# Designs tried in a protein design run: peptides against a protein of PDB entry 5JXT. Part 251

Target 1, 319 residues: chain A of PDB entry 5JXT
Amino acid sequence: SLLPKKEINVYIGMSEMQVKWYQKILEKDIDAVNGAGGKRESKTRLLNIVMQLRKCCNHPYLFEGAEPGPPYTTDEHLIYNAGKMVVLDKLLKRIQKQGSRVLIFSQMSRLLDILEDYCVFRGYKYCRIDGSTAHEDRIAAIDEYNKPGSDKFIFLLTTRAGGLGINLTTADIVILYDSDWNPQADLQAMDRAHRIGQTKQVVVYRFVTDNAIEEKVLERAAQKLRLDQLVIQQGRAQVAAKAAANKDELLSMIQHGAEKVFQTKGAFGTMAEKGSQLDDDDIDAILQAGETRTKELNARYEKLGIDDLQKFTSESAYE

## One batch from the design tools (peptide; made by RFdiffusion4, then SolubleMPNN)

Design b2_p27_8_s3 (from b2_p27_8, 13 letters changed)
Fold by OpenDDE base, seed 4:
Structure b2_p27_8_s3 (fold): chain B 319 residues (1-319), chain A 27 residues (1-27)
Amino acid sequence: as target 1 above (319 residues)
Amino acid sequence: TRGPYPDVEEDLPLPDLSKEELQEIIK
């Protein structure tokens, strides 16, 4: 029988570099962030800010001129300049030691380019599929990864390209490096490993940048997923979840954690305390804290009715 | 390999990509 998947949100502090870039993004559009633009601020401008903040949460090297150089090198700086990479690096070492195999999903093909360089740097054998990968090359990559006795440890995928009904049950660990706005896309990604033919407990690690936009992306995705489930259960197909974030919702998401980011001179959370020197105990603490916060998040949305879930209330975070 | 990525407003597909637009990105 297929064991139920275990999903854990892994809340990760920003590196010092991420904090600096996050501040710069907010400062560049400070009038928009403060809502001072009033009726003149386009939803598009707020969406652009959200996208830049999400890039920052993934890796600061997604911005032009962010990477230290010239010369541009692949070295430890690729890891310590992004909180998610620091946690990923330690987690992958543990996973490999356990004899597990890993799917890593991202929304950003450019992040996969960084992860390829990281895999090469650490000597991890990998496969890659993204939106640009030809159909034949996708098949070849899947077959190479799924091959009996495959030495491929990691499969790098864009969430959408990984959504294509492929079987990757030879992996038992799924890392969502970032989250889709549509929680169904992430579920479809998980279901590549969590499918008939899986013999192991599938564990999903969802990386979430703490005190940043990604917490609100996750909350919105969880809200939508619960709403979709309740609508299906109640047969009320007409309650089209307002799929698009409104302007005020986007503004609230951008503002989330912004004050604390502006007040921060260094890194956040465990990244401030230990930087790149995370040990196994630090990882265990992060995973345990993540498991607790995941349960709390789920419990919050499980108690809400359809009418409550239709209201994106910024204030319902405080009740 | 990573390169200098321009601060292109990459239209990461907005959450409202129609099923059709999603299908075009998947092609």
Scores: peptide ipSAE 0.041, ipTM 0.529, DockQ to the pose 0.082
Fold by OpenDDE base, seed 5:
Structure b2_p27_8_s3 (fold): chain B 319 residues (1-319), chain A 27 residues (1-27)
Amino acid sequence: as target 1 above (319 residues)
Amino acid sequence: TRGPYPDVEEDLPLPDLSKEELQEIIK
């Protein structure tokens, strides 16, 4: 029988560079962030802020002029300037040492470009598929990854391109580098490894930038997933989850952690304490804390009924 | 020598944005 997936949210602090860029994004649109635009603030402007904040959570080099250079080098700065890369770098060493193979999913192909350079820099053999990958090249990449005795350790995928019906059961670890707004897209990504033919325990690590917009993206995705489950169980097809985030929801998501970001002069959490010098004990602590917070998050939504889940409970940005 | 990473031009799946709304955001 296929073993159940183990899913762990990995809560990761921002690097100092991410904090500076996150502050800069908020400051550029501070009137919108403070809700001073009120009903006149465009949904488009708020969505722009959301997009920029998500880019920052993934990697600051996704912004023009953020990377130090010229010359532009592929070196340790590619790792230590992004909290997710610091954790990824340590986690991949562990995953490789245990004889596992890993799928890494992102929403951003430009992040996969950074991850390719990182793979080359670390000497990790990889495959890649995104939305621009030709059908023939996609088949070739899948076959190269899945072949018996494949030396390909990592498969880099965009979540949507990777979601299309492929079997990657030769991997047992899934990293969601970021989350889709639709939890079903992430589930479809996980199901590439968690399928008939899998012989190992599939473990899913979902990276979440702590005290940032990504926590609210995760909460919204978890809420939607629970709502979808309850609708299926109750046969209530008519509960269209309000699919569109309203302006107030977007504003609440943007405001989440913003005050703490403005007060912070360096990195966040374990990134402030150890930065790129994270050891195995630090990774274990992050994973244990993540497992606890994952259980708490799930338990919060499991107690809610359909009517409660339809209300976006913006927990106040002040708690 | 590597070039700079270009900005994310891709359709970040934004919650319920049309392709047109998203293109306006990326501009």
Scores: peptide ipSAE 0.314, ipTM 0.712, DockQ to the pose 0.234
Fold by OpenDDE base, seed 2:
Structure b2_p27_8_s3 (fold): chain B 319 residues (1-319), chain A 27 residues (1-27)
Amino acid sequence: as target 1 above (319 residues)
Amino acid sequence: TRGPYPDVEEDLPLPDLSKEELQEIIK
């Protein structure tokens, strides 16, 4: 029988560079962030801010002129300048040592470009599929990864490209480097490893930048997933249609953690304490804290009814 | 491999997510 997948949200502090870029993004549109534009701020402007903040949470080098150079090099700076990369680097070493194989999903093909350079730098053998990958090349990459005795450790995928019904049950670890707004897209990505033919316990690590927009993206995705489940259970098909982030929700999401980001003169959390010098105990502590917060998040939404979930604006998240 | 990335000023659709698709997911 297929074992239930274990899902753990991994809450990760921003690097000093991420904090600086996060501040710059907020400062550039400070009037929008403060809601000073009132009814005149376009939903499009807020969506753009959200997209830039999500890029920052993934890697600061997703911005032009952010990477140090010339000369441009692939070195440890590619890792220590992004909190997610620091945790990924330690986690992948552990995953490889245990003889596991890993799928890494992102919403951003440009992040996969960074992850390719990282894989080359660390000597990790990988496959890649994104939205631009030709059908034949996609088949070839899947076959190369799934072949008996494959030396490919990592599969890099965009979440959408991974959604196309492919079987990757030769991997037992899934890393969601970022989250989709649609929790079903992430579930479909996980289900590439968590399918018939899987013989191992599938573990899913969802990376979430702490004290940033990604916590609110995750909360919204969890809310939507619970709502979808309740709608299916209760046969109330009409409820699913109102899932549009309104302008006020987007603004609240952008404002989440912004004050603390402005007050911060360095990295956040474990990144401030240890930086890139995370040991195995630090990783275990991060994973344990993540498992606790994941249970708390799930328990919060499991108690809510359909009417509560529909009224649940980001403001009620102050518990 | 990584290359030049658009400025923070560019309304870049999330790679593999068009702005329209992101708007539909948020809708």
Scores: peptide ipSAE 0.096, ipTM 0.518, DockQ to the pose 0.090
Fold by OpenDDE base, seed 3:
Structure b2_p27_8_s3 (fold): chain B 319 residues (1-319), chain A 27 residues (1-27)
Amino acid sequence: as target 1 above (319 residues)
Amino acid sequence: TRGPYPDVEEDLPLPDLSKEELQEIIK
């Protein structure tokens, strides 16, 4: 029988470089961040800030001129300059030792380019599919990954490309390197491994940059998912208002953790304490803390009715 | 395979925006 998937949000601190770039993004448009633009502030401007902050949470090398060089090299700096890469590097080593195989999803094809360089650097055999992958190449990649005795450990996918109904039940671990605004896209990604033909316990690790925009992206996605579930249960199909984030919601998201980011000299959390020197106990602590926070997040939204979920609970941008 | 990246990437998932709003973000 298919076991229920285990989902764990993995809350990860920013590296020192991520903190510096996160600060620069906020400073570049500080008037918009402070809401000083008022009614004239473009929603587009706020969305640009959100997207830049999300890029920063994924990897600082997603910005032009961020990578140190010349010479440009693939080395340990590719890992230690992004908190998610530090955790990924340790987690993949554990996953491989367990005899598991892993799907890594991202929203950003450019992040997959970084992950390819990382896979080559670590000697991980991988497949890749994104939105630009030709149909024939997609079939070939899936077949190569799924073949009996495949030496491909990692499958790199954009979440959108992974949504296309493919079967990847030869993997038992799913890493969502980032989250989609639509929680259904992430569920569809998980369902590539968590479907008929899976023989192992599927574990989903959702990477979330702690004290950053991604926490609010996750909260919004969780709220939407619960709303969608309740709407389906109550037969109120009309209530699934695809309400695009309003300006105030976007401002609240941008402002979340910004003060603490400005006050931070160096890295955040476990990245400040251990950096790239995370051990197995540090990973276990991160996973345990993540499992607790995941339960708390789910429990918060499970208690809310449709009317409550339709209201943006502006938790104060300063809590 | 990584290289220089534009400030705005077309493949980034945005919240539900109009086509016009999306085009303004990508420009």
Scores: peptide ipSAE 0.053, ipTM 0.531, DockQ to the pose 0.132

Design b2_p27_8_s4 (from b2_p27_8, 11 letters changed)
Fold by OpenDDE base, seed 2:
Structure b2_p27_8_s4 (fold): chain B 319 residues (1-319), chain A 27 residues (1-27)
Amino acid sequence: as target 1 above (319 residues)
Amino acid sequence: TREPYPDVEEDLPEPDLSKEEIQEIIK
């Protein structure tokens, strides 16, 4: 029988460079961040801020002119300038030593470009599929990854491209480098490894930038997933349709952690304490803290009914 | 040496915006 998947949110501090770029994004649109635009602030402008903040949480090199250079080089700076890369780099070493194989999902194909350069730099053999990958090349990549005795360790996928019904049960680890707004897209990505033919315990690591917008994206996704489950259980199909973020929710998401980001001189959390010098004990501590916070997050939403979840603004989860 | 990474122009998956909300955003 297929074992239940284990899902762990991995809460990761921003690097010093991410904090600086996160501050710059907020400062550029400070009037919108402060809600000074009121009803005049366009939902489009707030969505653009959200998009830029999510880029920053993934990697600062997703912004033009962020990378130090010229000359531009693939080196350790590709890792230490992004908190998620620091944790990924340590986690992949552990996963490889365990004889596991890993799917890495992102919403951003340009992040996969950075991850390809990282794979080459570390000597990890990989496959890639994104939205631009031709159908024949997708089949070839899947077959190359799934073949008996494949030397491909990593599969890089955009979450949307990974949703296309493919079987990747030859991997047992899933890393969601970022989260989809639709929790069903992430579930569909996990189900590429967590499917009939899987022989191992599937473990999902969801990377979440701590004290940033990604916590609110995660909370919203968890709320929506719980609502969808309750709607299915209660047969109330009509309730699911109103899940779009309003302007006030987007503003609350943007404001989350903003004050602390403005006050911060340097990196956050374990990134401030250890930087790129994380050891195995630091990774175990991050994973254990993540498991605890994941249980707490789930327990908050398990107590809520449909009517509570419909009124539940991301702010009311912390009050 | 390599070329610098371009800015991400890709539309992140929008929050499931209702068609009505999408229309309000486009206005």
Scores: peptide ipSAE 0.352, ipTM 0.711, DockQ to the pose 0.218
Fold by OpenDDE base, seed 5:
Structure b2_p27_8_s4 (fold): chain B 319 residues (1-319), chain A 27 residues (1-27)
Amino acid sequence: as target 1 above (319 residues)
Amino acid sequence: TREPYPDVEEDLPEPDLSKEEIQEIIK
């Protein structure tokens, strides 16, 4: 029988560079961040801020002029300048050592470009599929990854491209480097490894930048997922949760952790304490803390009924 | 040495955004 998947949110502090860029993004639009634009603030402006903050949470090199150079090099700075890369780098060593194979999903193909360079830099053999990958090349990549005795350790995928019904049960670890706004897209990604033909315990690591917008993206996704589950269970098809975040929700998401980010002169959490020198005990502590926070997050939404979940989607966090 | 990474133009901040709305956000 297929074992239940284990899902763990991995809460990761920003690097010093991420904090600086996160501050810079907020400062550029400080009037919007402070709600000073009032009813005149465009949804588009808030969505742009959200996008920039999500880019920052993934990797600061997704911004022009963030990478040190010229000359531009693939080196340790590619790792230590992004908290997620620091954790990924340690986690992949563990995953490889245990004889596992890993799917890494992101929303951003440009992040996959960074991850390709990282794979080459670390000597990890990989496959890649994104939205631009030709159909024949997708088949070839899947077949190369899935072949018996494949030396491909990592499969890099955009979440949406990986959602296309492909079987990747030859992997047992899934890393969601970022989260989709639609929790079903992430589930579909997980289900590439967690399906009939899987022989191992599937473990899903969801990376979440701590004290940043990604916590609110995760909360919204978890809320939506719970609502979708309850709607299915109760047969109440009429509860179309308004799929779109309103301006007040977007503003609240942007403001989340912003004060603490402005007060921070360096990195966050374990990134401030250890930086790139995270050891196995630090990773175990991060994973254990993540498992606890994951249980707490799930327990918050499990207690809520449909009506409560609908109120939380309609109530601005200030009533 | 390599070229610098380009900025991300493909991020969908909301799943319900049209391509036109996305292009306006990226501008």
Scores: peptide ipSAE 0.378, ipTM 0.732, DockQ to the pose 0.229
Fold by OpenDDE base, seed 4:
Structure b2_p27_8_s4 (fold): chain B 319 residues (1-319), chain A 27 residues (1-27)
Amino acid sequence: as target 1 above (319 residues)
Amino acid sequence: TREPYPDVEEDLPEPDLSKEEIQEIIK
């Protein structure tokens, strides 16, 4: 029988470089961040800020002029300048040592470019699929990964390109490097490994930048998922379709953790204490803390009814 | 040596499930 998937949110502090870039993004649009734009602030401007903050949470080298150089080289700086890369680098060593194989999903194809360079730098054999991958090349990559005795350890995928119609049950670990706004896209990604034919316990690690916009993205996704489940159970299909984030919701998401980010000199959390020198005990502590916070998050939304979940979304419906 | 990573102007997919995506999940 297929074992239930284990999902763990992995809460990761920003590196010093990420904090610096996160501050710069907020400072550039400080009037929008403070709500000073009022009724004139466009939803588009807030969405752009959200996108830039999510890029920063993934890797600072997604911004022009963030990478040290010229010359530009792939080296340890590719890892230590992003909190998610520091955790990923330690986690992948553990995953490989236990004889597991891993799918890594992201929303950003250009993050996959960084992850390819990282894989080459660490000597990890990988496959890649994104939204630009030709259909024939996509089939070839899947077949190369799934073949008996494949030496491919990692599959790099964009969440949406990886979500459609593929079987990757030869992997037992899923890393969501970032989250889709649509929790169903992430579920579809997980279900590439968690499907009929899987023989191992599937474990999903969802990376979440702590004290940043990604916590609010995750909360919104969890709320939406619970609403969708309740709507399906109650046969009220019309209710789920209207939950576009309004301006006030986007503003509240942008403001989340912003004050603490402005006050921070250096890195956050475990990244401040140890930087890139995380050991196996530090990773175990991060995973254990993540498992606790994941249970707390789920327990918060399991108690909510449709009317409670709608109230949190309906402050968005009157503008 | 490599080229620098280009600035990511990728449109992150909008937070909203299209009505079509919701209908495919309910089927």
Scores: peptide ipSAE 0.370, ipTM 0.723, DockQ to the pose 0.185; fails the geometry check
Fold by OpenDDE base, seed 3:
Structure b2_p27_8_s4 (fold): chain B 319 residues (1-319), chain A 27 residues (1-27)
Amino acid sequence: as target 1 above (319 residues)
Amino acid sequence: TREPYPDVEEDLPEPDLSKEEIQEIIK
């Protein structure tokens, strides 16, 4: 029988570079961030800020002129300048040592470019599929990854490309490097490894930048997922579960953690304490804390009815 | 050696900032 998947949100502090860039993004549009634009603030402007903050949470080198150079070289700076890369680097070493194979999903094809450079730098053999990958090349990559005795350790995928119904049950670890606004897209990605033919315990690590917009993206996704489940169970077709975020929701998401980001000199959390020098105990602590917070997040939404889940509770933005 | 990453295209149907707008936000 297929074992239930284990899902863990991995809450990761920003690097010093991420904090600096996150501050710059907020400072540039500080009037919008403070809600001073009122009715004049466009939804598009807020969406753009949200996207830039999400890019920053993934990797600061997603911004032109962020990478140190010339010369532009792949080196340890590619890792230590992004909290998610620091955790990924340690986690992949464990995953490999245990004889597991891993799918890494992102919403951003340009983040996969960074991950390719990282894989080459660490000597990890990988496959890649994104939205631009030709159909024949997708088949070839899947077959190369799934073949018996494949030396391909990592499969890099955009979440969208992973949605194509492919079977990747030769992997047992899934890393969601970022989250989709639609929780069903992430579930579909997980289901590439977590399906009939899987023989191992599937573990899903969802990377979430702590004290940043990604926490609110995750909360919104969890809320929507619970609402969708209840709607299905109650036979109520409600269009409201698929509603795009309003301006006030986007503003609240942008404001989340912003004050603490402005006050921060250096990195956040374990990134401030250890940076790239994370050991096995530090990773275990991050995973344990993540498992606890994951249970708490799920328990928050499990108690809510449909009518409560349809209401955006602004109070959860200040706790 | 690699070139600096250009403006990031997300595989999501979400509005992205132009390269110019990104540079304006980050500068």
Scores: peptide ipSAE 0.024, ipTM 0.505, DockQ to the pose 0.233

